# Peptides against a protein of PDB entry 5T59: the designs that were tried, part 209

Target 1, 112 residues: chain A of PDB entry 5T59
Amino acid sequence: TTPTMQSTSLLTEHLGYPPISLVDDIINAVNEIMYKCTNAMEKYLMQRNIIGKKDFSDEIKIGTAKLESLLENSVDKNFDKLELYVLRNILSIPSDLLEENRFRLLHHEKLV
Target 2, 90 residues: chain B of PDB entry 5T59
Amino acid sequence: EHIRFQRLVQVCNKALEESIRKLQSWEKIHECFPNYGQTREGIENLTVCQQQVIKLWSNLSRVEFDAIFHERSIEEKLNQLDDLINKARS

## One batch from the design tools (peptide; made by RFdiffusion4, then SolubleMPNN)

Design b2_p30_6_s2 (from b2_p30_6, 13 letters changed)
Fold by OpenDDE base, seed 1:
Structure b2_p30_6_s2 (fold): chain B 112 residues (1-112), chain C 90 residues (1-90), chain A 30 residues (1-30)
Amino acid sequence: as target 1 above (112 residues)
Amino acid sequence: as target 2 above (90 residues)
Amino acid sequence: MYSEESKKLREQVENWVKEGLPKVREKLAE
């Protein structure tokens, strides 16, 4: 089920930020980590680009780029699923509770 | 009683684990460096690189995700959400 | 914004790239 505007508003009030902001932080973090990993790999291998009489610089650059692409695709796939799951099942309010009574309860708890 | 934060951690870990799966495959790594990986030194370098990248992935994600969870106070907020929902149903 | 632990880890990564993981390499050579 897709989050409603009502649930988003209530959760934003509860969290102090929109639910999507948490997901954005997570996705931004993993993207940064991904880049750091592939960059580290490339730099490490480029320091060891010559073996014997052969220079493997071009192969290293291409190979690292391929790995980055593979990782990027996997990250996109898995964290898209994560986003959907988090917003629909974790940062969510059951539809049967989306009524005035639920809203009042939330406000009541804030005042206590 | 409190289940949402546990689920958040679980799905984050799953996403991270599945994302790095291909890099955990030596065959996949070798395919990206077919000639380099035919040399003894190349194999050694790739092995070290693979191991350290996976470690880096795991460590960085742990630190960064924990920081996010703390900054967003998400455990407390999700626990409160669980409590609110449970109260509403009682 | 980042924790001290995160900062230290980033520093370690930089050192790893620069130094080329000498200790780990030595273990593989054994």
Scores: peptide ipSAE 0.097, ipTM 0.868, DockQ to the pose 0.012
Fold by OpenDDE base, seed 4:
Structure b2_p30_6_s2 (fold): chain B 112 residues (1-112), chain C 90 residues (1-90), chain A 30 residues (1-30)
Amino acid sequence: as target 1 above (112 residues)
Amino acid sequence: as target 2 above (90 residues)
Amino acid sequence: MYSEESKKLREQVENWVKEGLPKVREKLAE
């Protein structure tokens, strides 16, 4: 099921922030981590770019870029799925709680 | 009773694990450095890099995600949500 | 915002890049 405006509003009130903000934090974090990992790898290898009197700098740069691309594609795919799952199945309010009486209950709980 | 936060952790771990899977392939790593990986030193360096990248990926993710979860108070909030749902259905 | 653990880990990454893994390992062993 797709999140409704009503559920989003209620969850925002409950969380103190929009549900998507959590997902954004997660995605931003993983992207940052991804870059740090691949960048570190590149720099490490670049410090060891000469072997057997041959300079492998170009190959290292290209190779690291390829790995980064692979990782990026995988991250995008998997965390897109994560976003959908979280918003639909975790940060969600069942339809029965969206009824008037249950809606009031949620507000009541907040006020108490 | 409380299930949502557990599911959040699970889906995060799954996404992280699936994302790093290709880098766990030595063949994939070597393919990116075909000539460099033909040298003994190159293989050694790549091996270290692969191991460290995977380690850093896992460790950084754990630390950063935990920080996010804490800052967002998401465990508490999700537990409360579970409680509300359970109460409504009881 | 970030935990001390996170800061330390980030520092390790930086040291890895700047000084190389051997030096990082030595520091971790201390």
Scores: peptide ipSAE 0.097, ipTM 0.865, DockQ to the pose 0.013
Fold by OpenDDE base, seed 3:
Formats: sequence, structure tokens, C-alpha cells
Structure b2_p30_6_s2 (fold): chain B 112 residues (1-112), chain C 90 residues (1-90), chain A 30 residues (1-30)
Amino acid sequence: as target 1 above (112 residues)
Amino acid sequence: as target 2 above (90 residues)
Amino acid sequence: MYSEESKKLREQVENWVKEGLPKVREKLAE
């Protein structure tokens, strides 16, 4: 089930930030890492682009671009799933607790 | 019982592992460099490159995700959430 | 903000891009 406004507000209060902010941090981080890795790969191979008097620069550029695309697509797919799972199953409040009882409990804990 | 943070770590690891799976395939790597990979030196370069990229992927992800989890205090917050839910159900 | 470990790892990546993997390995082996 999709998170409700009530759930989001309660979790935001509990966390000190919206649940989506955590996911955003994770996704931003993995994207940064992804491009760092692919860039490093390209640079490494480009430093070794000539073998037996043959220049493989064009092939290396195309090949690394293809790998980057593959990785990018996989990251997008898997971390979209991650986002849904985290928001629905981890940063979530059971529906049976989304009543006044849950609200009271949170306030009680806040006062302690 | 505290379960949410464990699940968070698990799904993060799974997403990272599944994301890098294509790069772990030598076949796919070689397909991207068909002529370069026909040379001995090229194969060696690709092999080293593949291994190190995967290593850097894993290490950077671990460090960065741990930093995020710490900055967001997510383990503590999720444990508290578990406790609140368990308390409400008791 | 990043930990010291994170900073070192980022530096490693940057060095790899700049100097190539063999030099990075050499530095890490020291």
C-alpha cells in the first residue's frame, strides 16, 4: 500500500525529516558512486588505449559508455524498487496503529 | 524485536548487488570491447579494470551508505519505531 | 560530511582516474 499523508507526517515528526529524504540521500549517493566508477574505468582504459600500434580509443569510449548505460539502467531499476520497499515496509506505520491510539503514543513518548 | 534497520541494510545491499551484477559478467564486459578484448594485453587490462571497479563500487557504497545512516540516525529511529509499534500492540 | 575513511576512499578513486590503477595499487601497497 502507498504511504498515507498521516503516516508521512507522523514519521516526519519522529525522524525529524521526511522519509523520502533518506531515500533521496541513498539514491544520490549511488548515482555519484556509479559515475565515479565508470569514469575511473574509462580513464584507466584510455591510458592503455594503444596495443600493438593499434589505437583502441574509439572502441574504449563506446564500450565504457555502453557499460555505463547498463549500470545506470540497473541502478535506476533496483533503487526504484528500493524506494518503494523502504517507504512501504520500513518507514511505515501499520494501518491498525494509524488511529488515535498511535497518535497518543507518540505524544506520550515525546513528553517522556 | 528490532527488524526495520536490518531490513533497510538488507535491501540496500541487495540493490547494490543487483545493480553491479552486469559488470560482474565477463561476457558482457568483453562484448563491449570486442577487438580490444581479443588482445592478450587488452584482456589483462579489462580483467584488472573489472575487478577494481567492482571493488570500488562495493567499498564506496558501504562507506557512503553508512555515513548516510549515521547522519540520519536511522538505526536509532527505526529501533524506536519498532519499539513504539511493539508497545502499541502489547 | 564524510568520514575520514570516506575521504580516503574518494581520494583513491581520484588517484585512479588521474594516475591509473597501477600507481594506485603501488600506493596502497605501501
Scores: peptide ipSAE 0.089, ipTM 0.865, DockQ to the pose 0.013
Fold by OpenDDE base, seed 2:
Structure b2_p30_6_s2 (fold): chain B 112 residues (1-112), chain C 90 residues (1-90), chain A 30 residues (1-30)
Amino acid sequence: as target 1 above (112 residues)
Amino acid sequence: as target 2 above (90 residues)
Amino acid sequence: MYSEESKKLREQVENWVKEGLPKVREKLAE
């Protein structure tokens, strides 16, 4: 099920930050890593762009761009799934804790 | 007893592994460089490039994700969450 | 905050990125 406002509030209190913030950090990191990888790839190949007096620079640029696109699509797909899983199954509060008498549990434990 | 952090690590690893899978395909790599990859030297360069990029991907991800987990104290917080849930059910 | 090992690793990886794949290859070949 989709996280409720109450769950988000309780988890935010517990974590010290909204649950989505963790996911955002992860996604931002992987995106940065992705572009670093593709950039490194392009640079490496561009340093080796001439073979047998033939310049492959254009092909390298296009090819690297294609790989970047493939990676982007895969990252988007897999980390969207990750986001859903994390928010629903990891950073989640079971329904029994979302009852009126148990809403105070997290808060109470923090105070005690 | 403590399961959430383990699951987080697992799902992160899975996402990373699945994301890089296409780059692990030599066929996909070669298709992106059809003429370049028809040369011996080109094949060698692509091979090295592929291997090194995958390693770079893995290493960067490990470092950065560990940093995130540390900065967010997520292992501790998830363990505490597990404990709270278990306590509530007792 | 971070362990010394993690700091060293981060620095190493960051250097790899800055130097590019050629340098990465050299280091990994060691």
Scores: peptide ipSAE 0.062, ipTM 0.864, DockQ to the pose 0.014

Design b2_p30_6_s3 (from b2_p30_6, 13 letters changed)
Fold by OpenDDE base, seed 2:
Structure b2_p30_6_s3 (fold): chain B 112 residues (1-112), chain C 90 residues (1-90), chain A 30 residues (1-30)
Amino acid sequence: as target 1 above (112 residues)
Amino acid sequence: as target 2 above (90 residues)
Amino acid sequence: MYSKEQLELRKKVEKWVEEGLPEVRKKLAE
């Protein structure tokens, strides 16, 4: 089920930040990592672009671009799933704890 | 008892592994460099490059994700959440 | 913020990125 506004508010209070912020950090990190990896690959291959008398620079540029696109698609797909799972199943509060009495309990524990 | 943080780590690892899977395929790599990969030297370059990129992916992910988890104190917070839930149900 | 170990590893990784996988070049030179 989709997280409720109440759940988000309670978790934000507990965490000190909105749950989505954690996911954003993760996604931003993996995107940065992705581009660093593809950049490193391109640089390495471009330093070895000539074999014999043939220059493979164009093929390397196109090939690395294809790999980057492939990786981007995979990252987007898998980390969208991750976001959904984290927000729904990990950073979530059971419905029984969303009741008024349980809400008070959470506040009480914070003050102790 | 404490399960949420473990699950977070697991799903992060799964997402990372699934994301890099295409790069782990030699066939897919070779497909992107069809002529370059027909040369002996090209094959060698691609092979080592592939291996090193995968290692780079893994190492960067470990460093950055651990940093995020630390900065967000997520293990502690998730453990506390587990405890609160268990306490409420007891 | 970062542990000493994380910092060292990060520096190593950054070198890989900046120099275009120098470890790979070393292996090919062997």
Scores: peptide ipSAE 0.129, ipTM 0.880, DockQ to the pose 0.012; fails the geometry check
Fold by OpenDDE base, seed 3:
Structure b2_p30_6_s3 (fold): chain B 112 residues (1-112), chain C 90 residues (1-90), chain A 30 residues (1-30)
Amino acid sequence: as target 1 above (112 residues)
Amino acid sequence: as target 2 above (90 residues)
Amino acid sequence: MYSKEQLELRKKVEKWVEEGLPEVRKKLAE
């Protein structure tokens, strides 16, 4: 289930930042790493683009682009799943604690 | 019992592992460089590139994710959340 | 799928790769 506004507010207060901010940091980091890896791969191979008398530059560029696309798609898919899981199951408050009596308890604990 | 941070680490690792799965396939790598990979030198270059990129993917992600977790104090915060929930249910 | 020669070549390369590849590491750090 999707996180409620109430749970988001409580978690934001607890964390000092919105739960989504953590996920954003993770996703931004993996995207940066992804492009660094693919860029390095292309550059490495382009420095070795000539074998014998044949120039493989075009094939290397196309091939690296294909791998980059595959990696991008996989990263997007898997980290979208991660986002949903984190927000629903890790950075979440059980429904029984969102009741009025339990809500008071959470606030009390925060103030103590 | 503290479980949320452990789960966070686990799902992060899973996402990273699944994301790099295609690059771990030699067949997939070779398919992207069909003619280049027909040469001995090409095979050597692709093999080195594949292995080193995968290692650096893992190392960089570990360092960066640990930095994020530290900056966000997420282990402490999730442990506290576990404690609050357990206390409320006791 | 792959010839015996190709497999042997990969094994040799893998041993060399274990020593590290500063060039690739440098590129990734950029």
Scores: peptide ipSAE 0.086, ipTM 0.868, DockQ to the pose 0.011
Fold by OpenDDE base, seed 4:
Structure b2_p30_6_s3 (fold): chain B 112 residues (1-112), chain C 90 residues (1-90), chain A 30 residues (1-30)
Amino acid sequence: as target 1 above (112 residues)
Amino acid sequence: as target 2 above (90 residues)
Amino acid sequence: MYSKEQLELRKKVEKWVEEGLPEVRKKLAE
């Protein structure tokens, strides 16, 4: 089920931060990692850009960019799915806990 | 009893594994460097890059995600959430 | 998936993989 405002509020109180913040951290991290990977590859290959009589600098730059694009697309796709899953199935509160009596109980427990 | 954190780890790993899959394809790598990859040295360099990037991906993601999980205390919080749910159902 | 020739070539460069990329090592050290 789709997260509700109520569940988001309760989870924010429980976590100390909005649930989406965790996902944001994860996504930001993977994006950073992604670019570190492609950058490392490009630098390595550019140090080895000349083979025989040929200079492959341009091909290396273009090729690395293409790989980065492929990786970006995959990251976007898979981590969008991750975001949806996490927010719906992991950082979620069952409907039975969102009932009035249960809701009050949760608040009470946090106050004690 | 505690299942949510396990699910989080699993989903993160799955996303990471699926994301890097394209780079695990030698064909994809070679296609990006068609002329460079026709040379012996080029193939060697690309081979090293491919394998090392995959390792870098894995290692960096492990370190960074663990750091996030720690900073957010997510294991504890998710365990507590599981406990609350179980308690409510009792 | 890989041709026989490619597999043989990969074996020849296995030591390179073990040595690793200087940039990779640098990134891991950060």
Scores: peptide ipSAE 0.084, ipTM 0.872, DockQ to the pose 0.012; fails the geometry check
Fold by OpenDDE base, seed 1:
Structure b2_p30_6_s3 (fold): chain B 112 residues (1-112), chain C 90 residues (1-90), chain A 30 residues (1-30)
Amino acid sequence: as target 1 above (112 residues)
Amino acid sequence: as target 2 above (90 residues)
Amino acid sequence: MYSKEQLELRKKVEKWVEEGLPEVRKKLAE
């Protein structure tokens, strides 16, 4: 199940930022890392683009792009799952604590 | 006692590992460079690239994710959340 | 996975691989 507005508000207060912000940081980071990895590979291979009498520059460019696409798809898939898991199971408040009496407890504990 | 941060680290590692799995496959690498990979030198170059990019992936992700966790104070916050929940249930 | 021939080729470049790619090292330093 998706987090409730109440849970989001409470967690935002607790964390000092919305829970989704953490996930956004993680996803942004992995995307940056992905680009750095494929870029490094492409640069290295392009420095070694001629083997024998053949120039493989075009194949290297296309191949690297394909690898990036493949990696991107995998990243998207796995980190979408991560997002759901984190927001629902890690950065979450159990339903029993969302009751009025428990809600007061959370606020009280934060202020103490 | 404290379980949420551990879970966060675990799922992050899992996502990273699963994401790079395709690049760990030589077949997938070779498929992207079918003619280049038919040459001895090409195979050598691709082998180096494959190994090094995986290392780069692992090292960069470790550094960046640790930085995020620190900046967001997520371990402390998740531990506090665990404590609150445990206290409420005790 | 890797063919026997490919494994032999990998062994030939193993030493160089351990030294690391200049581009990779550069990225790690960033």
Scores: peptide ipSAE 0.094, ipTM 0.872, DockQ to the pose 0.012

Design b2_p30_6_s4 (from b2_p30_6, 15 letters changed)
Fold by OpenDDE base, seed 1:
Structure b2_p30_6_s4 (fold): chain B 112 residues (1-112), chain C 90 residues (1-90), chain A 30 residues (1-30)
Amino acid sequence: as target 1 above (112 residues)
Amino acid sequence: as target 2 above (90 residues)
Amino acid sequence: MYSEEQKELRKKVEEWVKKGLPKVREKLAA
């Protein structure tokens, strides 16, 4: 099911924050992790850039950049899918329950 | 009974695993460093680098995602959501 | 980064938060 105004409002009240905020936290975290990983990789190899008499610094920089791009594309693809799945199937309310009765139940539970 | 949080963890793990899959390919790593990887020492360095970055990815993601889940109280909230839905259907 | 479809969805969700949340709070307070 696709999110609606009603479901978003109800979930925001229930969670104490909009559902999209959780997704944003996840995406921001993985992006940070991604760049930490690629940075670590580059630094590790740059400390080992000379093999014998040859300096591989340029190749290392280009190679790590390629891997970073590859990882970025993969992260974007997979976490876009994650966002849709979370909003549609996890942080969701069945359409048949999006009525006044459902709202009353939420209110009642908060008061108990 | 409670299924939503389990699903959240599953899809997060899946996304993380699929994202790092290409870096787990030695062939892909070697392709990015064609001359460096032709040396014995270069191969050794790339091997260690590959292993370390994968471990770093796994460790950081676990720590950060757990922190997010805790800060957002998402397990409790999703369990409550499951309960509310089940009650409404009863 | 995001597809056009996903961007549109995010935009709608953000708008819903702004418009819908006050109404929910009002109903809960009543």
Scores: peptide ipSAE 0.143, ipTM 0.883, DockQ to the pose 0.678
Fold by OpenDDE base, seed 2:
Structure b2_p30_6_s4 (fold): chain B 112 residues (1-112), chain C 90 residues (1-90), chain A 30 residues (1-30)
Amino acid sequence: as target 1 above (112 residues)
Amino acid sequence: as target 2 above (90 residues)
Amino acid sequence: MYSEEQKELRKKVEEWVKKGLPKVREKLAA
């Protein structure tokens, strides 16, 4: 089910925050983790940049940048799908509960 | 029956697993370091690096996502939502 | 990054949130 103004309002009231805020937290977290991982990888390899008499610093910088780009694209794709799925299928209210009578029931349950 | 929180965890795990899949490919790793990976020591370093990054990804995501879920009380809220829906249909 | 569909959805959601936030704020402030 596609989110509606009514469902968003009801869920916001239930959660205490907008449903999209949860998704934003998740996406922000994974982005932070992603950069921590790529940074760690670069640092690890840069500490081991010299093999024999050859310095591979430039290759390491380019290579880690490529891997970062690959990871960024994958994260973007998969977590965009996640956002849609969460908003449509997890943080959603069935249409039958969006009717006036069911809306009252939801409010009643919160007050009791 | 509570199902929404389980689904949330599942889709989060799936997104994390799919996102890191490219880094799990040795071929792709090696392609990014063509000359470095031609040395014995380079291969060893890349192997360890790959393993460590994957572990770091897994550990950090687990800790951070659990923290988010806790701060947002999402398990409780989703369980309550399931209960409300089930009650309304009964 | 986002598809056009997703952008439109987010835009709508943000508008809905703005309209709904006063109720949440009132509840939290009470």
Scores: peptide ipSAE 0.273, ipTM 0.903, DockQ to the pose 0.349
Fold by OpenDDE base, seed 5:
Structure b2_p30_6_s4 (fold): chain B 112 residues (1-112), chain C 90 residues (1-90), chain A 30 residues (1-30)
Amino acid sequence: as target 1 above (112 residues)
Amino acid sequence: as target 2 above (90 residues)
Amino acid sequence: MYSEEQKELRKKVEEWVKKGLPKVREKLAA
């Protein structure tokens, strides 16, 4: 079920915040986690950048950046799907509840 | 009766799992460090690093997502939504 | 990052929030 103005309004009233705000929190969190992970990886390897007589600092920086890009692409893909799923299937109101009589019921329940 | 919150948790876990899948691939890790990974010590470092970052990903995601769900009272709100829908259909 | 479809959806949702919240608040205040 695709969100509508009516469903968004009702859900916002029910939740106390717009449904998309929850999704934004989730996406922002995973992005922060992602960069923390890649940063930790880079720091760990940079402390171990010299093997024998070779300095792999440049390779580590480039390699970590590549991994970050891979992770970013995966996060974007999967959490874009998550956003659509949440908005359409979890934070959604079935059409029968969007009828005038059912709409009133939701408001009535909120006020009681 | 209450299904929406369960679905939310499931889809979040799935997204997290699928997102970290690339880092779980040793081949992908090694490809990013072609020369470093040709050394014994480099392989050892990459192995430990891979394991640590995956654990960090799992731990941070659990803590942060639980915090979000709590702050947004989403379990309660979704349960109430389920109840409202069920009541309206009865 | 977002697909065109997703961008359109987000845009609509944001517009609905902007337009819808005053109406909801008004009903609750009545």
Scores: peptide ipSAE 0.253, ipTM 0.902, DockQ to the pose 0.549
Fold by OpenDDE base, seed 4:
Structure b2_p30_6_s4 (fold): chain B 112 residues (1-112), chain C 90 residues (1-90), chain A 30 residues (1-30)
Amino acid sequence: as target 1 above (112 residues)
Amino acid sequence: as target 2 above (90 residues)
Amino acid sequence: MYSEEQKELRKKVEEWVKKGLPKVREKLAA
Protein backbone atom coordinates (compact mmCIF):
# COMPACT_ATOMS: atom_id res chain seq x y z
CA THR B 1 0.00 0.00 0.00
CA THR B 2 1.10 3.51 -0.72
CA PRO B 3 1.51 5.82 2.24
CA THR B 4 -1.15 8.42 2.82
CA MET B 5 -1.39 11.44 4.99
CA GLN B 6 -3.64 9.54 7.31
CA SER B 7 -1.37 6.56 7.64
CA THR B 8 1.68 8.74 8.00
CA SER B 9 0.06 10.71 10.75
CA LEU B 10 -1.05 7.63 12.59
CA LEU B 11 2.30 5.98 12.26
CA THR B 12 4.07 9.11 13.37
CA GLU B 13 1.92 9.20 16.42
CA HIS B 14 2.53 5.56 17.06
CA LEU B 15 6.26 5.65 16.48
CA GLY B 16 6.88 9.02 17.98
CA TYR B 17 8.65 9.98 14.79
CA PRO B 18 7.84 10.00 11.11
CA PRO B 19 8.29 6.70 9.32
CA ILE B 20 10.72 8.24 6.88
CA SER B 21 12.99 9.15 9.77
CA LEU B 22 13.80 5.52 10.24
CA VAL B 23 14.59 5.16 6.58
CA ASP B 24 16.70 8.27 6.68
CA ASP B 25 18.65 6.90 9.60
CA ILE B 26 19.28 3.70 7.73
CA ILE B 27 20.33 5.41 4.55
CA ASN B 28 22.55 7.86 6.36
CA ALA B 29 24.16 5.05 8.24
CA VAL B 30 24.92 2.99 5.19
CA ASN B 31 26.36 5.98 3.42
CA GLU B 32 28.60 6.65 6.36
CA ILE B 33 29.64 3.04 6.44
CA MET B 34 30.33 3.13 2.76
CA TYR B 35 32.64 6.06 3.18
CA LYS B 36 34.42 4.43 6.06
CA CYS B 37 34.95 1.31 4.02
CA THR B 38 36.35 3.06 1.01
CA ASN B 39 38.47 5.31 3.16
CA ALA B 40 39.88 2.35 4.99
CA MET B 41 40.65 0.68 1.72
CA GLU B 42 42.46 3.70 0.43
CA LYS B 43 44.44 4.12 3.61
CA TYR B 44 45.43 0.49 3.64
CA LEU B 45 46.64 0.53 0.08
CA MET B 46 48.34 3.87 0.39
CA GLN B 47 50.44 2.42 3.15
CA ARG B 48 51.51 -0.13 0.59
CA ASN B 49 51.81 2.12 -2.38
CA ILE B 50 55.38 1.33 -3.33
CA ILE B 51 56.11 -2.00 -4.94
CA GLY B 52 59.24 -2.79 -6.83
CA LYS B 53 60.47 0.73 -6.46
CA LYS B 54 57.36 1.95 -8.24
CA ASP B 55 54.90 4.32 -6.62
CA PHE B 56 51.30 3.35 -7.26
CA SER B 57 49.76 6.17 -5.25
CA ASP B 58 47.96 7.70 -8.17
CA GLU B 59 46.57 4.42 -9.32
CA ILE B 60 45.42 3.62 -5.82
CA LYS B 61 43.62 6.91 -5.46
CA ILE B 62 41.90 6.52 -8.78
CA GLY B 63 41.08 2.91 -8.19
CA THR B 64 39.57 3.46 -4.78
CA ALA B 65 37.53 6.29 -6.16
CA LYS B 66 36.18 4.00 -8.83
CA LEU B 67 35.28 1.40 -6.28
CA GLU B 68 33.59 4.01 -4.18
CA SER B 69 31.50 5.06 -7.12
CA LEU B 70 30.62 1.49 -7.84
CA LEU B 71 29.58 0.91 -4.28
CA GLU B 72 27.69 4.16 -4.13
CA ASN B 73 25.64 3.27 -7.16
CA SER B 74 24.79 -0.08 -5.72
CA VAL B 75 23.90 1.39 -2.35
CA ASP B 76 21.68 3.98 -3.93
CA LYS B 77 19.86 1.44 -6.00
CA ASN B 78 19.29 -1.09 -3.29
CA PHE B 79 18.39 1.28 -0.52
CA ASP B 80 16.01 3.19 -2.71
CA LYS B 81 14.20 -0.07 -3.12
CA LEU B 82 14.43 -0.61 0.59
CA GLU B 83 12.86 2.74 1.29
CA LEU B 84 9.90 2.01 -0.91
CA TYR B 85 9.45 -1.42 0.55
CA VAL B 86 9.62 -0.21 4.12
CA LEU B 87 7.18 2.60 3.59
CA ARG B 88 4.76 0.49 1.62
CA ASN B 89 4.93 -2.85 3.31
CA ILE B 90 6.40 -2.49 6.77
CA LEU B 91 5.54 0.91 8.09
CA SER B 92 2.08 0.81 6.65
CA ILE B 93 -1.48 0.57 7.82
CA PRO B 94 -3.93 -1.67 6.02
CA SER B 95 -6.77 0.12 4.36
CA ASP B 96 -9.33 -1.62 6.47
CA LEU B 97 -7.87 0.04 9.53
CA LEU B 98 -8.11 3.42 7.95
CA GLU B 99 -11.84 3.33 8.03
CA GLU B 100 -13.41 5.75 10.43
CA ASN B 101 -14.22 3.31 13.16
CA ARG B 102 -10.94 1.48 12.92
CA PHE B 103 -9.06 4.70 12.64
CA ARG B 104 -10.51 5.90 15.87
CA LEU B 105 -9.74 2.65 17.57
CA LEU B 106 -6.12 2.89 16.61
CA HIS B 107 -6.02 6.44 17.80
CA HIS B 108 -7.76 5.48 20.98
CA GLU B 109 -5.31 2.71 21.65
CA LYS B 110 -2.48 5.14 21.33
CA LEU B 111 -4.07 7.61 23.68
CA VAL B 112 -4.84 5.04 26.33
CA GLU C 1 2.07 -13.15 14.59
CA HIS C 2 4.85 -10.57 14.46
CA ILE C 3 6.16 -10.21 10.96
CA ARG C 4 7.01 -6.60 10.25
CA PHE C 5 10.23 -6.38 12.19
CA GLN C 6 11.41 -9.61 10.69
CA ARG C 7 10.74 -8.22 7.28
CA LEU C 8 12.60 -5.06 8.13
CA VAL C 9 15.65 -7.02 9.13
CA GLN C 10 15.39 -9.15 6.03
CA VAL C 11 15.18 -6.28 3.61
CA CYS C 12 18.00 -4.48 5.36
CA ASN C 13 20.20 -7.52 5.09
CA LYS C 14 19.24 -7.99 1.50
CA ALA C 15 20.07 -4.41 0.65
CA LEU C 16 23.40 -4.68 2.41
CA GLU C 17 24.25 -7.94 0.72
CA GLU C 18 23.31 -6.73 -2.71
CA SER C 19 25.20 -3.51 -2.19
CA ILE C 20 28.47 -5.15 -1.32
CA ARG C 21 28.21 -7.73 -4.07
CA LYS C 22 30.18 -5.63 -6.50
CA LEU C 23 33.11 -5.42 -4.14
CA GLN C 24 33.02 -9.14 -3.66
CA SER C 25 34.05 -9.52 -7.27
CA TRP C 26 37.76 -9.95 -7.55
CA GLU C 27 37.54 -8.99 -11.16
CA LYS C 28 36.04 -5.65 -10.28
CA ILE C 29 38.69 -5.04 -7.68
CA HIS C 30 41.48 -5.95 -10.01
CA GLU C 31 40.09 -3.83 -12.80
CA CYS C 32 40.43 -0.78 -10.61
CA PHE C 33 44.09 -1.50 -10.02
CA PRO C 34 45.34 -2.92 -13.27
CA ASN C 35 49.05 -2.29 -12.80
CA TYR C 36 49.14 -2.63 -9.07
CA GLY C 37 47.38 -5.92 -9.39
CA GLN C 38 49.96 -7.26 -11.77
CA THR C 39 52.50 -7.46 -9.00
CA ARG C 40 52.64 -10.27 -6.51
CA GLU C 41 52.58 -7.94 -3.57
CA GLY C 42 49.82 -5.94 -5.12
CA ILE C 43 47.64 -8.96 -5.51
CA GLU C 44 48.27 -9.90 -1.93
CA ASN C 45 47.47 -6.43 -0.71
CA LEU C 46 44.31 -6.24 -2.76
CA THR C 47 43.21 -9.60 -1.52
CA VAL C 48 43.60 -8.59 2.09
CA CYS C 49 42.05 -5.25 1.40
CA GLN C 50 39.01 -6.82 -0.21
CA GLN C 51 38.53 -9.16 2.69
CA GLN C 52 38.90 -6.40 5.22
CA VAL C 53 36.46 -4.13 3.49
CA ILE C 54 33.83 -6.81 3.30
CA LYS C 55 34.25 -7.60 6.96
CA LEU C 56 34.21 -3.96 7.88
CA TRP C 57 31.06 -3.47 5.86
CA SER C 58 29.35 -6.32 7.60
CA ASN C 59 30.44 -5.40 11.09
CA LEU C 60 29.71 -1.72 10.85
CA SER C 61 26.34 -2.37 9.31
CA ARG C 62 25.37 -4.71 12.09
CA VAL C 63 26.42 -2.31 14.79
CA GLU C 64 24.92 0.77 13.25
CA PHE C 65 21.65 -0.77 12.21
CA ASP C 66 21.19 -2.37 15.59
CA ALA C 67 21.78 0.98 17.17
CA ILE C 68 19.20 2.58 14.94
CA PHE C 69 16.67 -0.11 15.64
CA HIS C 70 17.25 0.27 19.34
CA GLU C 71 17.08 4.02 19.35
CA ARG C 72 13.90 3.96 17.36
CA SER C 73 12.45 1.09 19.36
CA ILE C 74 11.36 -0.23 16.04
CA GLU C 75 10.94 -3.86 17.02
CA GLU C 76 8.57 -2.97 19.79
CA LYS C 77 6.71 -0.49 17.68
CA LEU C 78 6.34 -2.87 14.78
CA ASN C 79 5.21 -5.64 17.05
CA GLN C 80 2.63 -3.34 18.49
CA LEU C 81 1.52 -2.46 15.03
CA ASP C 82 1.16 -6.11 14.17
CA ASP C 83 -0.85 -6.65 17.30
CA LEU C 84 -3.13 -3.78 16.55
CA ILE C 85 -3.75 -5.02 13.07
CA ASN C 86 -4.37 -8.55 14.21
CA LYS C 87 -6.68 -7.39 16.93
CA ALA C 88 -8.65 -5.27 14.56
CA ARG C 89 -9.08 -8.15 12.17
CA SER C 90 -10.10 -10.63 14.82
CA MET A 1 19.36 8.57 -7.18
CA TYR A 2 15.66 8.69 -6.49
CA SER A 3 13.07 7.81 -9.03
CA GLU A 4 10.53 10.41 -9.85
CA GLU A 5 7.91 8.40 -8.11
CA GLN A 6 10.04 8.13 -5.04
CA LYS A 7 10.81 11.81 -5.05
CA GLU A 8 7.17 12.63 -5.23
CA LEU A 9 6.36 10.23 -2.48
CA ARG A 10 9.04 11.67 -0.26
CA LYS A 11 7.82 15.13 -0.92
CA LYS A 12 4.29 14.21 -0.02
CA VAL A 13 5.36 12.38 3.07
CA GLU A 14 7.41 15.30 4.21
CA GLU A 15 4.45 17.56 3.83
CA TRP A 16 2.28 15.16 5.73
CA VAL A 17 4.86 15.02 8.46
CA LYS A 18 4.91 18.75 8.76
CA LYS A 19 1.21 18.77 9.24
CA GLY A 20 1.26 15.96 11.70
CA LEU A 21 4.23 16.87 13.82
CA PRO A 22 2.56 19.57 15.84
CA LYS A 23 0.06 17.10 17.11
CA VAL A 24 2.71 14.61 17.96
CA ARG A 25 4.81 17.20 19.69
CA GLU A 26 1.88 18.30 21.72
CA LYS A 27 1.16 14.79 22.76
CA LEU A 28 4.73 14.12 23.68
CA ALA A 29 4.96 17.32 25.64
CA ALA A 30 1.84 16.50 27.62
Scores: peptide ipSAE 0.283, ipTM 0.903, DockQ to the pose 0.356

